Peptides against a protein of PDB entry 4Z5W. Designs and how they scored, part 5

Target 1, 305 residues: chain A of PDB entry 4Z5W
Amino acid sequence: IPDVFLELNKLWYFSAQSNLFNGEMPRSLSNSRSISLLSLRNNTLSGQIYLNCSAMTNLTSLDLASNSFSGSIPSNLPNCLRLKTINFAKIKFIAQIPESFKNFQSLTSLSFSNSSIQNISSALEILQHCQNLKTLVLTLNFQKEELPSVPSLQFKNLKVLIIASCQLRGTVPQWLSNSPSLQLLDLSWNQLSGTIPPWLGSLNSLFYLDLSNNTFIGEIPHSLTSLQSLVSKENAVEEPSPDFPFFKKKNTNAGGLQYNQPSSFPPMIDLSYNSLNGSIWPEFGDLRQLHVLNLKNNNLSGNIP

## One batch from the design tools (peptide; made by RFdiffusion4, then SolubleMPNN)

Design b1_p8_4_s1 (from b1_p8_4, 4 letters changed)
Fold by OpenDDE base, seed 2:
Structure b1_p8_4_s1 (fold): chain B 305 residues (1-305), chain A 8 residues (1-8)
Amino acid sequence: as target 1 above (305 residues)
Amino acid sequence: EPFYLTTE
């Protein structure tokens, strides 16, 4: 990418995703006063990520995902006072979340999907201080760590939580009950154990639940038949989605189905590939908005309602 | 096989 962004003093949106750009990010781009949205996703950019947050006063969205960047996560990003959306998916950091992210009050959407992030306990302890955080994607990190169950963790404004394919141990954490606005939860492809907690059915906005491919035992909590978002057509106010797409994948090498907004996900309960027992509740028939009920590959018995 | 969500 040429180093000409000083001359482009009116450039508000720079979208250069899905190209073959290589080398470092231009210094003039890292100092752009005009850019609000920067997307360099799916290139071959390299070097250390550096942004001059004192210069980049208009930066609201940053997508650097699927690049060959190296080094540490930029600890100065909280100084970008308007920065709301960050996509750092598929950047091999081999790092922890910086402590400075406790101060990241502008942050609304964060993805570190497949970014070699370590220490989930520290990551969640830091990110809970991001009071405006609505979307958190941590898929393909924290390999074989324990999902912290510390009840003091609070993500009050969280709407989308995705921590899939981490081989995480532990249980469904009680601190998620402190997220009453949660709409989408994906904890699939972990080693989570215990029972599915009944309080999940109290998350009235939860329309997408994926707990598939874990080690859950016991009965399906009957409270899941009372998920209000699946009973009634709530007029889901289209909330501002993250400036990055989501992908539904089977594995890391498969092409995913792309979803541009979380609201575009079909309403779903996926409890497949567990060790759940007991019956299928007939009251799943009350979930008139449910598109996908996936209970396959469990130990369920009785009649199909 | 089950699916999972990512941003990549």
Scores: peptide ipSAE 0.640, ipTM 0.965, DockQ to the pose 0.851
Fold by OpenDDE base, seed 4:
Structure b1_p8_4_s1 (fold): chain B 305 residues (1-305), chain A 8 residues (1-8)
Amino acid sequence: as target 1 above (305 residues)
Amino acid sequence: EPFYLTTE
């Protein structure tokens, strides 16, 4: 990418995604006063990620995903006072979340999907201070760590949480009950155990629940048949619209189905590939907005209602 | 196999 962004003093949106750009991000781009949205996703860009937050005063969205960037997570990003959306998916950091992210009050949507992030406990302890954080994607990190269950963890404004394919141990964490605005939860492809907690059915905005491919046991909580978002249409909760797409994948090598917004996901309960027992509750018939009920590959018995 | 969500 040429180093010409000083001349582009009116450039508000720069999208160069899905090209063959290599080398470092131009210094003039890292100092752009005009750019609000920057997407360089799916290139071969390299070097250290550096943004001059004192210059980049209009930066609201940053997508650098699927590049060959190296080094540390930029600890100065909280100084980008308007930066809301960050996609750092598929950047091999081999790092923890910087402590400076406790101060990241502008942050609304963050993805580190497949970014070799380590220490989920520290990551969640830091990111809980991001009071405006609505979307958090941490898929393909924290390999074989334990999902912290510390009840003091609080994500007040969290609407989308995706921590899939981490081989995480532990249970469904009680601190999620402190996120009453949660709309989408994906904890699939982990080693989570225990029972599915009944309080999940109290998350009145939860329309997409993926707990598939874990080690959950016991019965399906009857409270899931009373998920208000799946019973009635009336609660049009403001959806977080991150400036990055989601992909529904079977594996890391498969092309995913792209979803541009969380609202594009069908209302779903996926509890498949667990060790759940007991019956399918007839009251699943009350979930009039449910599009997908996936209970396959469990130990369920009795009649199909 | 079930699906999972990513941003990549």
Scores: peptide ipSAE 0.651, ipTM 0.964, DockQ to the pose 0.844
Fold by OpenDDE base, seed 3:
Structure b1_p8_4_s1 (fold): chain B 305 residues (1-305), chain A 8 residues (1-8)
Amino acid sequence: as target 1 above (305 residues)
Amino acid sequence: EPFYLTTE
């Protein structure tokens, strides 16, 4: 990418995604005072990610996903006082979340999908201080770590939590009960064990639950038949979506279905590929807004209601 | 196989 952004003093939006750009980000771009939205997703950009947050006073959204950047996660990003959305998916950092992210009060949406992030305990302990954090995507990180169950963890404003395909051990963590605004939970493709906790049915905004491909045992909690967002249509809170798209994938090599907003997901309960037993509750028939109920590949018995 | 969500 040419180093011409100093002359582009009115540039508000720059999208150069899905090209063949190589080399480093131009220094004039990293110092742009005008730019609000920057997307360089799906290129071959390299080097260290550096942004001059003192210059980039209008930066609100950053998508650098699917590039060949190296080195550390930029610890100065919390100094970008208007920065809300960050997509760093598929950047091979091999790092922990910086401690400076405790101060990231502008942050609303963060993705590190498939970014070789390590230490989930430290990551969640840091990110809980981001008071405005609504969307957190950590898929394909933390390989074989334990999902922390520390009851002091608190994500009060969390709407979307995706921590899929990490081979995480542990149980569904009790600290998620402190997120009453949670709309979407994906913990699929882990090694989570124990029973599915009944308090999940108290998450009145939860319309998308994916616990598929884990090692859950016991009965399906009857409280899931009373998920208010799936009983009544009235609670469709149109919240500001992150500026990055989501992809529903079967594996890392498949093209995913693209979803631009979390609200575009069909209302779903997926408990498939576990070791759940007992009956299918007939009261699943009360979930009039449910589009997908997936209970396949379990040890369920009795009649199909 | 079941699906999972990413941003990549």
Scores: peptide ipSAE 0.651, ipTM 0.966, DockQ to the pose 0.849
Fold by OpenDDE base, seed 5:
Structure b1_p8_4_s1 (fold): chain B 305 residues (1-305), chain A 8 residues (1-8)
Amino acid sequence: as target 1 above (305 residues)
Amino acid sequence: EPFYLTTE
């Protein structure tokens, strides 16, 4: 990428995604006063991620995903006072979340999907201080760690939580009951155990639940038949989505189905590939907004209602 | 196989 962004003093949006750009980010780009949205996703950019937050006063969205960046997560990002959305998916950091992210009050949407992030306990302890955090994607990190169940963890404004494919141990964490605005939960492809907790059915905004491919046992909680978002058409408040797409994948090498908005996901309960027993509750018939019920590959018995 | 969500 040429070092010409000093002359581009009116450039508000720069999208150069899905090209063949290599080398480092130009110094003039890292100092741009005009840029609000920056996407360099899916290139071969390298070196350290550096942004001059004192210069980049208009930066609101940053997508650097699927690049060859190396080194540390930029600890100065909380100084970018307007920065809301960060996509750092598929950047091999091999790092913990910086302690400075406790002060990241502008942050609304964060993805570190497949970024070799370590220490889930520290990550959640830090990120709970981000009072405006609504979307958190941590898929393909924390390999074989334990999902912390500390009841003091509080994500009060969290709407989208995705921590899939981490091989995480533990149970469905009770601290999620402190997230009453949760709309989408994906904890699939872990080693989570125990029973599915009944309090999940009290998350009135939860329209997408994926607990598939875990080690859950016991019955399906009857409270899932009373998920309010799936019983009635509540007006899904079209909240501003993160400025990055989601992908529904089977594996890291498969092309995923792209979803531009969390609201574009079909209303779903996926409990497949567990060790759940008992019957299918007839009251699943009350979930008039449910598009996908996936209970396959369990130990369920009785009649299908 | 079940699916999972990513941003990559």
Scores: peptide ipSAE 0.652, ipTM 0.965, DockQ to the pose 0.851

Design b1_p8_4_s2 (from b1_p8_4, 3 letters changed)
Fold by OpenDDE base, seed 2:
Structure b1_p8_4_s2 (fold): chain B 305 residues (1-305), chain A 8 residues (1-8)
Amino acid sequence: as target 1 above (305 residues)
Amino acid sequence: EPSYLTTE
């Protein structure tokens, strides 16, 4: 990418995604006063990520995903006072979340999907201080770590939580009950154990639940048959979605189905590939908004209602 | 196979 962004003093949106750009991010781009949205995703950019947050006063969205960047996560990003959305997916940091992210009050959406992030306990302890955080994606990190169940963790405004394919141990964490605005939960492809907690059915906005491919045991909690978002058409407030798409993948090497907004996901309960027992509750028939009920590959018995 | 969500 040429170092000409100093001349582009009115450039508000720069999208150069899905090209063959290589080398470092231009210094003039890292100092742009005009840029609000920057997307360089799916290129071959390299070097260390550096942004001059004192210069980049209009930066609201940053997508650097699927590049060959190296080094540390930029600890100065919280100084970008308007920065709301960050996609750092598929950047091999081999790092922990910086402690400075405790101060990241502008942050609304964060993805580190497949970024070799380590220490989930520290990551969640840091990110809980981001009071405006609504979307958190941590898929393909924290390999074989334990998902912390510390009740003091609090994500008050969390709407989308995705921590899939981490081989995480532990149970469904009680601190998620402190996220009453949760709409989408994906904890699939882990080694989570225990029972599915009944309090999940109290998450009135939860329309997408994926607990598939874990080691859950016991019965399906009857409270899942009363998920309010699946009983009635709530007016899905078109919330400002993250400026990055989501992908539904079956494996790491397959192209995923793209979803531009969380609201584009079909209402779903996926409990497949567990060790759940007991019956299918007839009251799943009350979930008039449910599009996908996936209970396959369990130990369920009795009649299909 | 079950699926999972990513941003990549």
Scores: peptide ipSAE 0.662, ipTM 0.966, DockQ to the pose 0.857
Fold by OpenDDE base, seed 4:
Structure b1_p8_4_s2 (fold): chain B 305 residues (1-305), chain A 8 residues (1-8)
Amino acid sequence: as target 1 above (305 residues)
Amino acid sequence: EPSYLTTE
């Protein structure tokens, strides 16, 4: 990418995604006063990620995903006072989340999908201080770590939580009950155990639940038949979505189905590939907004209602 | 196989 962004003093949106750009980010780009949205996703960019947050005062969205960047997660990003959305998916950091992210009050949407992030306990302890954090995606990180169930963890404004394909151990964490605005939960492809907690049915905004491919046991909580968002449409709050797309993948090597917005996901309960037993509750018939009920590959018995 | 969500 040429070092010409100083001349482009009116450039507000720069999207150069899905090209063949190599080398480092040009210094003029890292110092752009005009750019609000920067997307360089799916290139071969390299070097360390550095942004001059004192210069980049208009930066609101940053997508650097699927590049060959190296080094640490830039600890100065909280100084980018307008930066809301960060996509750092598929950047091999081999790092923990910086402690400075405790101060990241502008942050609303963060993805580190497949970024070799380590220490989920530290990550969640840090990110809980991001009071405006609504979307958190941590898929394909944390090698066989334990999902912390510390009741003091609080994500007050969390709406989308995706921590899939991490081989995480533990149980569905009770601290999620402190996130009453949760709309989408994906904890699929882990080694989570125990029972599915009944308090999940109290998450009145939860329209997408994926607990598939875990080691859950016991009955399906009857409280899931009373998920208010799946009973009625009344509270479809069109919320500001992340500027980055989501992908529904079956494996790491396949192209995913792209979803531009969390609201574009079909209302779903996926409990497939567990060890759940008991019956299918007839009251699943009350979930008039439910598009997908996936209970396959369990130990369920009785009649299908 | 079940699916999962990513941003990559």
Scores: peptide ipSAE 0.660, ipTM 0.965, DockQ to the pose 0.854
Fold by OpenDDE base, seed 3:
Structure b1_p8_4_s2 (fold): chain B 305 residues (1-305), chain A 8 residues (1-8)
Amino acid sequence: as target 1 above (305 residues)
Amino acid sequence: EPSYLTTE
């Protein structure tokens, strides 16, 4: 990408996604005073990610996903006082989340999907201080770590949590009960064990639950038949979605279905590919807004209601 | 095969 952004003093939005751009990010772009939205996703950009946050006073959205950047996660990003959304998916950092992210009060949406992030305990302990954090995507990181169950963890404003395909051990953590605004939970493709906790049915805004491909045992908690968002037509308050798309993938090599916002997902309960037993509750018939109930490949018995 | 969500 040419170093010509100094002359572009009115540039508000720059999208150059899905091209063949190589080399470093231009220094004039990293110092742009005008830019609000920057997307360079799906290129071959390299070098260290550096942003001059003192110059980039209008920066609100950053998508650098699927590039060949190297080095550390930029610890100065919390100094970008208007920066709300960050997509760093598929950047091979091999790093922990910087401690400076405790101060990232502007942050609303963060993805590190498939970014070789390490230490999930430290990551969650840091990110819980981001009081405005609504969307957190950590898929394909933390390989074979334990999902922390520390009851003091608190994500008060969390709407979307995706920590899929990490081979995580442990149980569904009770600290998620401190997120009463949670709308979407994906913990699929892990090694999570124990029972599915009944308090999940108290998450009144939860319309999408994926616990598929884990090692859950016991009965389906009856409280899932009373998920309020699936019983009643709640007016889905179109909360501002993150500026980055989501992809529903079956495997790492397949193209995913693209979803531009979490509200575009069909209301779903997926408990498939576990070791759940007992019956299907007849009261699943009360979930009038449910589009997908996936219970396949379990140890369920009795009659289908 | 079950699916998962990502941003990539």
Scores: peptide ipSAE 0.667, ipTM 0.966, DockQ to the pose 0.858
Fold by OpenDDE base, seed 5:
Structure b1_p8_4_s2 (fold): chain B 305 residues (1-305), chain A 8 residues (1-8)
Amino acid sequence: as target 1 above (305 residues)
Amino acid sequence: EPSYLTTE
């Protein structure tokens, strides 16, 4: 990418995604006073990620996903006082979340999907201080760690939580009961065990639940038949979605189905590929907004209602 | 096969 962004003093949006750009980010780009949205996703950019937050006073969205960047997560990003959305998916950091992210009050949407992030306990302890955090994607990190269940963890404004394909151990964490605005939960492709907790059915905004491909046992909680978002057409407040797309993948090598917004996901309960037993509750018939009920590959018995 | 969500 040429070093010409000083001359482009009115440039508000720069999207150069899905090209063949290599080398480092040009210094003039890292110092742009005008840019609000920056997307360089799906290129071959390299070097250290550096942004001059004192210069980049208009930066609101940053998508650097699927590049060959190296080194540390930029600890100065919280100094970008308007920065709301960060997509750092598929950047191999091999790092922990910086302690400075405790101060990241502008942050609303964060993805580190497949970024070799380590220490889930530290990551969640840091990110709980981000009071405006609504979307958190941590898929394909924390390999074989334990999902912390510390009841003091608090994500009050969290709407989208995705921590899939981490081989995480533990149980469904009780601290999620402190997230009453949760709309989408994906904890699929882990090694989570125990029973599915009944309090999960008290998350009135939860329209998408994926607990598939874990080691859950016991019965399906009857409280899932009373998920309010799936019983009634609540006016889902169309909150501003993150500036990055989601992908539904079956494996790491397959192309995913793209979803531009979380609201574009069909209302779903996926409990497939567990060790759940007992019957299918006939009261699943009350979930009039449910599009997908996936209970396959369990130990369920009795009649299909 | 079950699926999972990513941003990549």
Scores: peptide ipSAE 0.663, ipTM 0.966, DockQ to the pose 0.854

Design b1_p8_4_s3 (from b1_p8_4, 3 letters changed)
Fold by OpenDDE base, seed 5:
Structure b1_p8_4_s3 (fold): chain B 305 residues (1-305), chain A 8 residues (1-8)
Amino acid sequence: as target 1 above (305 residues)
Amino acid sequence: EPFFLTTE
């Protein structure tokens, strides 16, 4: 990418995604006063990620995903006072989340999907201080760590939580009951155990639940038949989605189905590939908005209602 | 096989 962004003093949006750009991010780009949205995703850019937050006063969205960047997560990003959305997916950091992210009040959407992030306990302890955080994607990190169950963790404004394919141990964490605005939960492809907690059915905004491919036991909580978002068409408040797409994948090497908005996901309960027993509750018939019920590959018995 | 969500 040429070092010409000093001359582009009116450039508000720069999207150069899905090209063949290599080398480092130009110094003039890292100092751009005009850029609000920057996407360089799916290139071969390298070096350290550096942004001059004192210069980049208009930066609101940053997508650097699927590049060959190396080194540390930029600890100065909280100084970018308007920065809301960050996609750092598929950047091999091999790092913990910086302690400075406790002060990241502008942050609304964060993805570190497949970024070799370590220490889930530290990550959640830091990110709970981000009062405006609504979307958190941590898929393909924290390999074989334990999902913290500390009841003091609070994500009050969280709407989308995705921590899939981490091989995480533990149980469905009780601190999620402190997230009453949760709309989408994906904890699939872990080693989570115990029973599915009944309080999960009290999350009135939860329309997408994926607990598939874990080690859950016991019965399906009857409270899941009363998920309010799946019983009635509540007006899904079209909240501003993150400025990055989601992908539904079977594996890391497959092309995923792209979803531009969380609201584009079909209403779903996926409990497949567990060790759940008992019957299918007839009251699943009350979930008039449910599009996908996936209970396959469990120990369920009785009649299908 | 079950699916999972990513941003990549």
Scores: peptide ipSAE 0.654, ipTM 0.966, DockQ to the pose 0.859
Fold by OpenDDE base, seed 3:
Structure b1_p8_4_s3 (fold): chain B 305 residues (1-305), chain A 8 residues (1-8)
Amino acid sequence: as target 1 above (305 residues)
Amino acid sequence: EPFFLTTE
């Protein structure tokens, strides 16, 4: 990318995604006072990510996903006082979340999907201080770590939590009960064990639940038949979505189906590929807004209601 | 196989 952004003093939106751009980010771009939205997703950009947050006073959205950047996660990003959305998916950092992210009060949406992030305990302990954090995507990180169950963890404003395909150990953590605004939970493709906790049915905004491909045992909690967002249409709070798309994938090598907003996901309960037993509750028939009920590849018995 | 969500 040429170093010409000093002349582009009115440039508000720059999207150069899905090209063949190589080399480093231009220094004039990293110092742009005008840019609000920056997307360089799906290129071959390299070097260290550096943004001059004192210059980039209008920066609100940053998508650098699927590039060949190296080095550390930029610890100065919390100094970008208007920065709300960050997509750093598929950047191989091999790092922990910086301690400075405790101060990231502008942050609303963060993705590190497939970014070789380490230490999930430290990551969640840091990110809980981001009071405006609504969307958190940590898929394909923390390989074989333990999902922390520390009851003091609190994500009050969390709406979307995706921590899929990490081979995480542990149980569904009780601290998620402190997120009453949770709309979407994906903990699929882990090694989570124990029973599915009944308090999940108290998450009145939860319309998408994926616990598939884990090691859950016991019965399906009857409280899932009372998920209020799946009973009635009235609670579809259209909140501002992150400026980055989501992809529903079968594996890392397949193209995913793209979803631009979390609200575009069909209302779903996926408990497939576990060791759940007992019956299918007939009260699943009360979930009139449910589009997908996936219970396949379990130890369920009795009649199909 | 089941699906999972990413941003990539």
Scores: peptide ipSAE 0.651, ipTM 0.966, DockQ to the pose 0.849
Fold by OpenDDE base, seed 2:
Formats: C-alpha cells, structure tokens, sequence
Structure b1_p8_4_s3 (fold): chain B 305 residues (1-305), chain A 8 residues (1-8)
C-alpha cells in the first residue's frame, strides 16, 4: 500500500479488504487524522501493528483480520478514544490481552478469533472492565485452558459471546447470568462439562444458543422451552452490528457461511454432540420463533413430541 | 459435524 495518506486528509473510509497487499501498513495511514473506518482484512500485510492514537482521533473501526502481522497486540489502542470495533482475527500474536484494555471504554466489538491469544482468565478479567463491550469473539484461542467460572466476572452489556473451538474445560460459567442482554452464545467445540444450567432459560434476549460438541450431561433444562425471544416476536431493534462479518464454519479450513449481522442468524438451539439424557420436552413446541433445534448425537430417550 | 462461529 503506498504511503500517500497524508495527502488524503479527507479520507473517512478506507476499505482495501480481500486483496493481495503485502508489506507493512503505511506510516501515513497509521497517522491519519481523517480516517474513521479502516479495513485491511484478508491481505498479506506484515510487521508490527502500530497506530498513532494521538493522530488517529477519528478512528472508530479497525479491521486488520487475516493478515501476516506479527509481534504484540498494540497496548496503546485504548488511547484511540473513538475506537469501537476491532477485528484482529487470524493474526498470530501468541500473546495475552494487554492490561491497558481495562481502560478501553470506547470498545463495543472485539474479535481475536484464531489469533493465538493465551490466558482466558486474564483476558476475561481485563475485558469485563470494557463497560460498552457488546460483541466478544474469542474462538480458536486458549487451547485446552479452563473457562473461568468466577462469579465476579461481569459483562453487563454483552449481546454476542463466541468462545468456540478452544478445547476449553470447565462448566457453563455462572457469570454469564450477569449478562441479561445476551442474544447470541456460542461455546461449541469445547470440552465443557457438567449440566446445562437452568438460568440460561432466563436470558430473555437469547435467540441463538450453541453448546454443541461438548461433554454436557444430564437433562436439557426445561427452562430453555421458555426463552422469551423464541416464544414471541420481539421487534428485534437492529442494534448496531459490528463492522466485521461472522462466519459459520465446520472446521478452520472450510469456507464459512457469511453473516453480516448477528440478527441474520436463524434462531437456534444447538445441543448436539453431547451426552445429554432424558426426554425432548414437548414445550419446545412453544418456541414459535425457533428455526433450528439440533439435539442429535446425545443420549436422549422417550418419544419425539 | 456441528458448526461454530468465527470472524475470519
């Protein structure tokens, strides 16, 4: 990418995603005073990520995902006082989330999907201080770590939580009950154990639940048949979506189905590929907004209602 | 096989 962004003093949006750009990010781009949205996703950019937050006073969205960047996560990003959305997916950091992210009050959407992030306990302890955080994607990190169940963890404004394919151990964490606005939960492809907690059915905005491919045991909690978002057509107020797409994948090497907004996901309960027992509750028939009920590959018995 | 969500 040419180093010409100093002359582009009116540039508000720069999208150069899905190209073949290589080398480092231009220094003039890292110092752009005008840019609000920067997307360089799916290129071959390299070097250290550096942004001059004192210069980049208009930066609101940053998508650097699927690049060959190296080194540390930029600890100065919280100084970008308008920065709301960050996509750092598929950047091999091999790092922990910086402690400075405790101060990241502008942050609304964060993805580190497949970014070799380590220490989930530290990550969640840091990110809980981001009071405006609505979307958190941590898929394909924290390999074989334990999902912390510390009840003091609090994500008050969390709408979307995706921590899939981490081989995480532990149980469904009680601290998620402190996120009453949760709409989408994906904890699939882990080694989570225990029972599915009944309090999940109290998450009145939860329309997408994926607990598939874990080691859950016991009965399906009957409270899932009363998920309010799946009983009634709430007018889904189109909340501002992240400036990055989501992908539904079977594996890391497959192309995913792209979803531009979380609201575009079909209402779903996926409990497949567990060790759940007991019956299918007839009251799943009350979930008139449910598009997908996936209970396959469990130990369920009785009649299909 | 079940699916999972990413941003990549």
Amino acid sequence: as target 1 above (305 residues)
Amino acid sequence: EPFFLTTE
Scores: peptide ipSAE 0.654, ipTM 0.966, DockQ to the pose 0.854
Fold by OpenDDE base, seed 4:
Structure b1_p8_4_s3 (fold): chain B 305 residues (1-305), chain A 8 residues (1-8)
Amino acid sequence: as target 1 above (305 residues)
Amino acid sequence: EPFFLTTE
């Protein structure tokens, strides 16, 4: 990418995703006063990620995903006072979340999907201070760590939480009950155990629940048959609109189905590939907005209602 | 196999 962004003093949106750009991010780009949205996703860019937040005063969205960047997560990003959306998916950091992210009050949407992030406990302890955080994606990190269940963790504005394919141990964390605006939860492809907690059915905005491919036992909580968002249409909660797409994948090497916003996901309960027992509750028939009920590969018995 | 969500 040429170092010409000083001349482009009116450039508000720069989108160069899915090209063959290599080398470092130009210094003039890292100092752009005009750019609000920057997407360089899916290139071969390299070097250290550095943004001059004192210069980049208009930066609201940053997508650097699927590049060959190296080094540390930029600890100065909280100084980008308008920066809302960050996609750092598939950047090999081999790092923890910086402590400075406690101060990241502008942050609304964050993805580190497949970024070799370590220490989920520290990550969640830091990110809970991001009061405006609505979307958090941490898929393909934290290999074989334990999902912290510390009840003091609080994500007040969390609407989308995706921590899939981490081989995480532990249980469904009670601190999620402190996120009453949660709309989408994906904890699939982990080693989570215990029972599915009944309080999940109290998350009135939860329309997409994926707990598939874990080690959950016991019965399906009857409270899931009373998920208000799946019973009635009336409470259209404002959806988080991150400036990055989601992908529904079967594995890391497969092409995924692209979803541009959380509203594009079908209302779903996926509890497949667990060790759940008991019956399918007839009251699943009350979930008039449910599009996908996936209970396959469990130990369920009785009649299908 | 079940699906999971990513941003990549």
Scores: peptide ipSAE 0.654, ipTM 0.964, DockQ to the pose 0.849

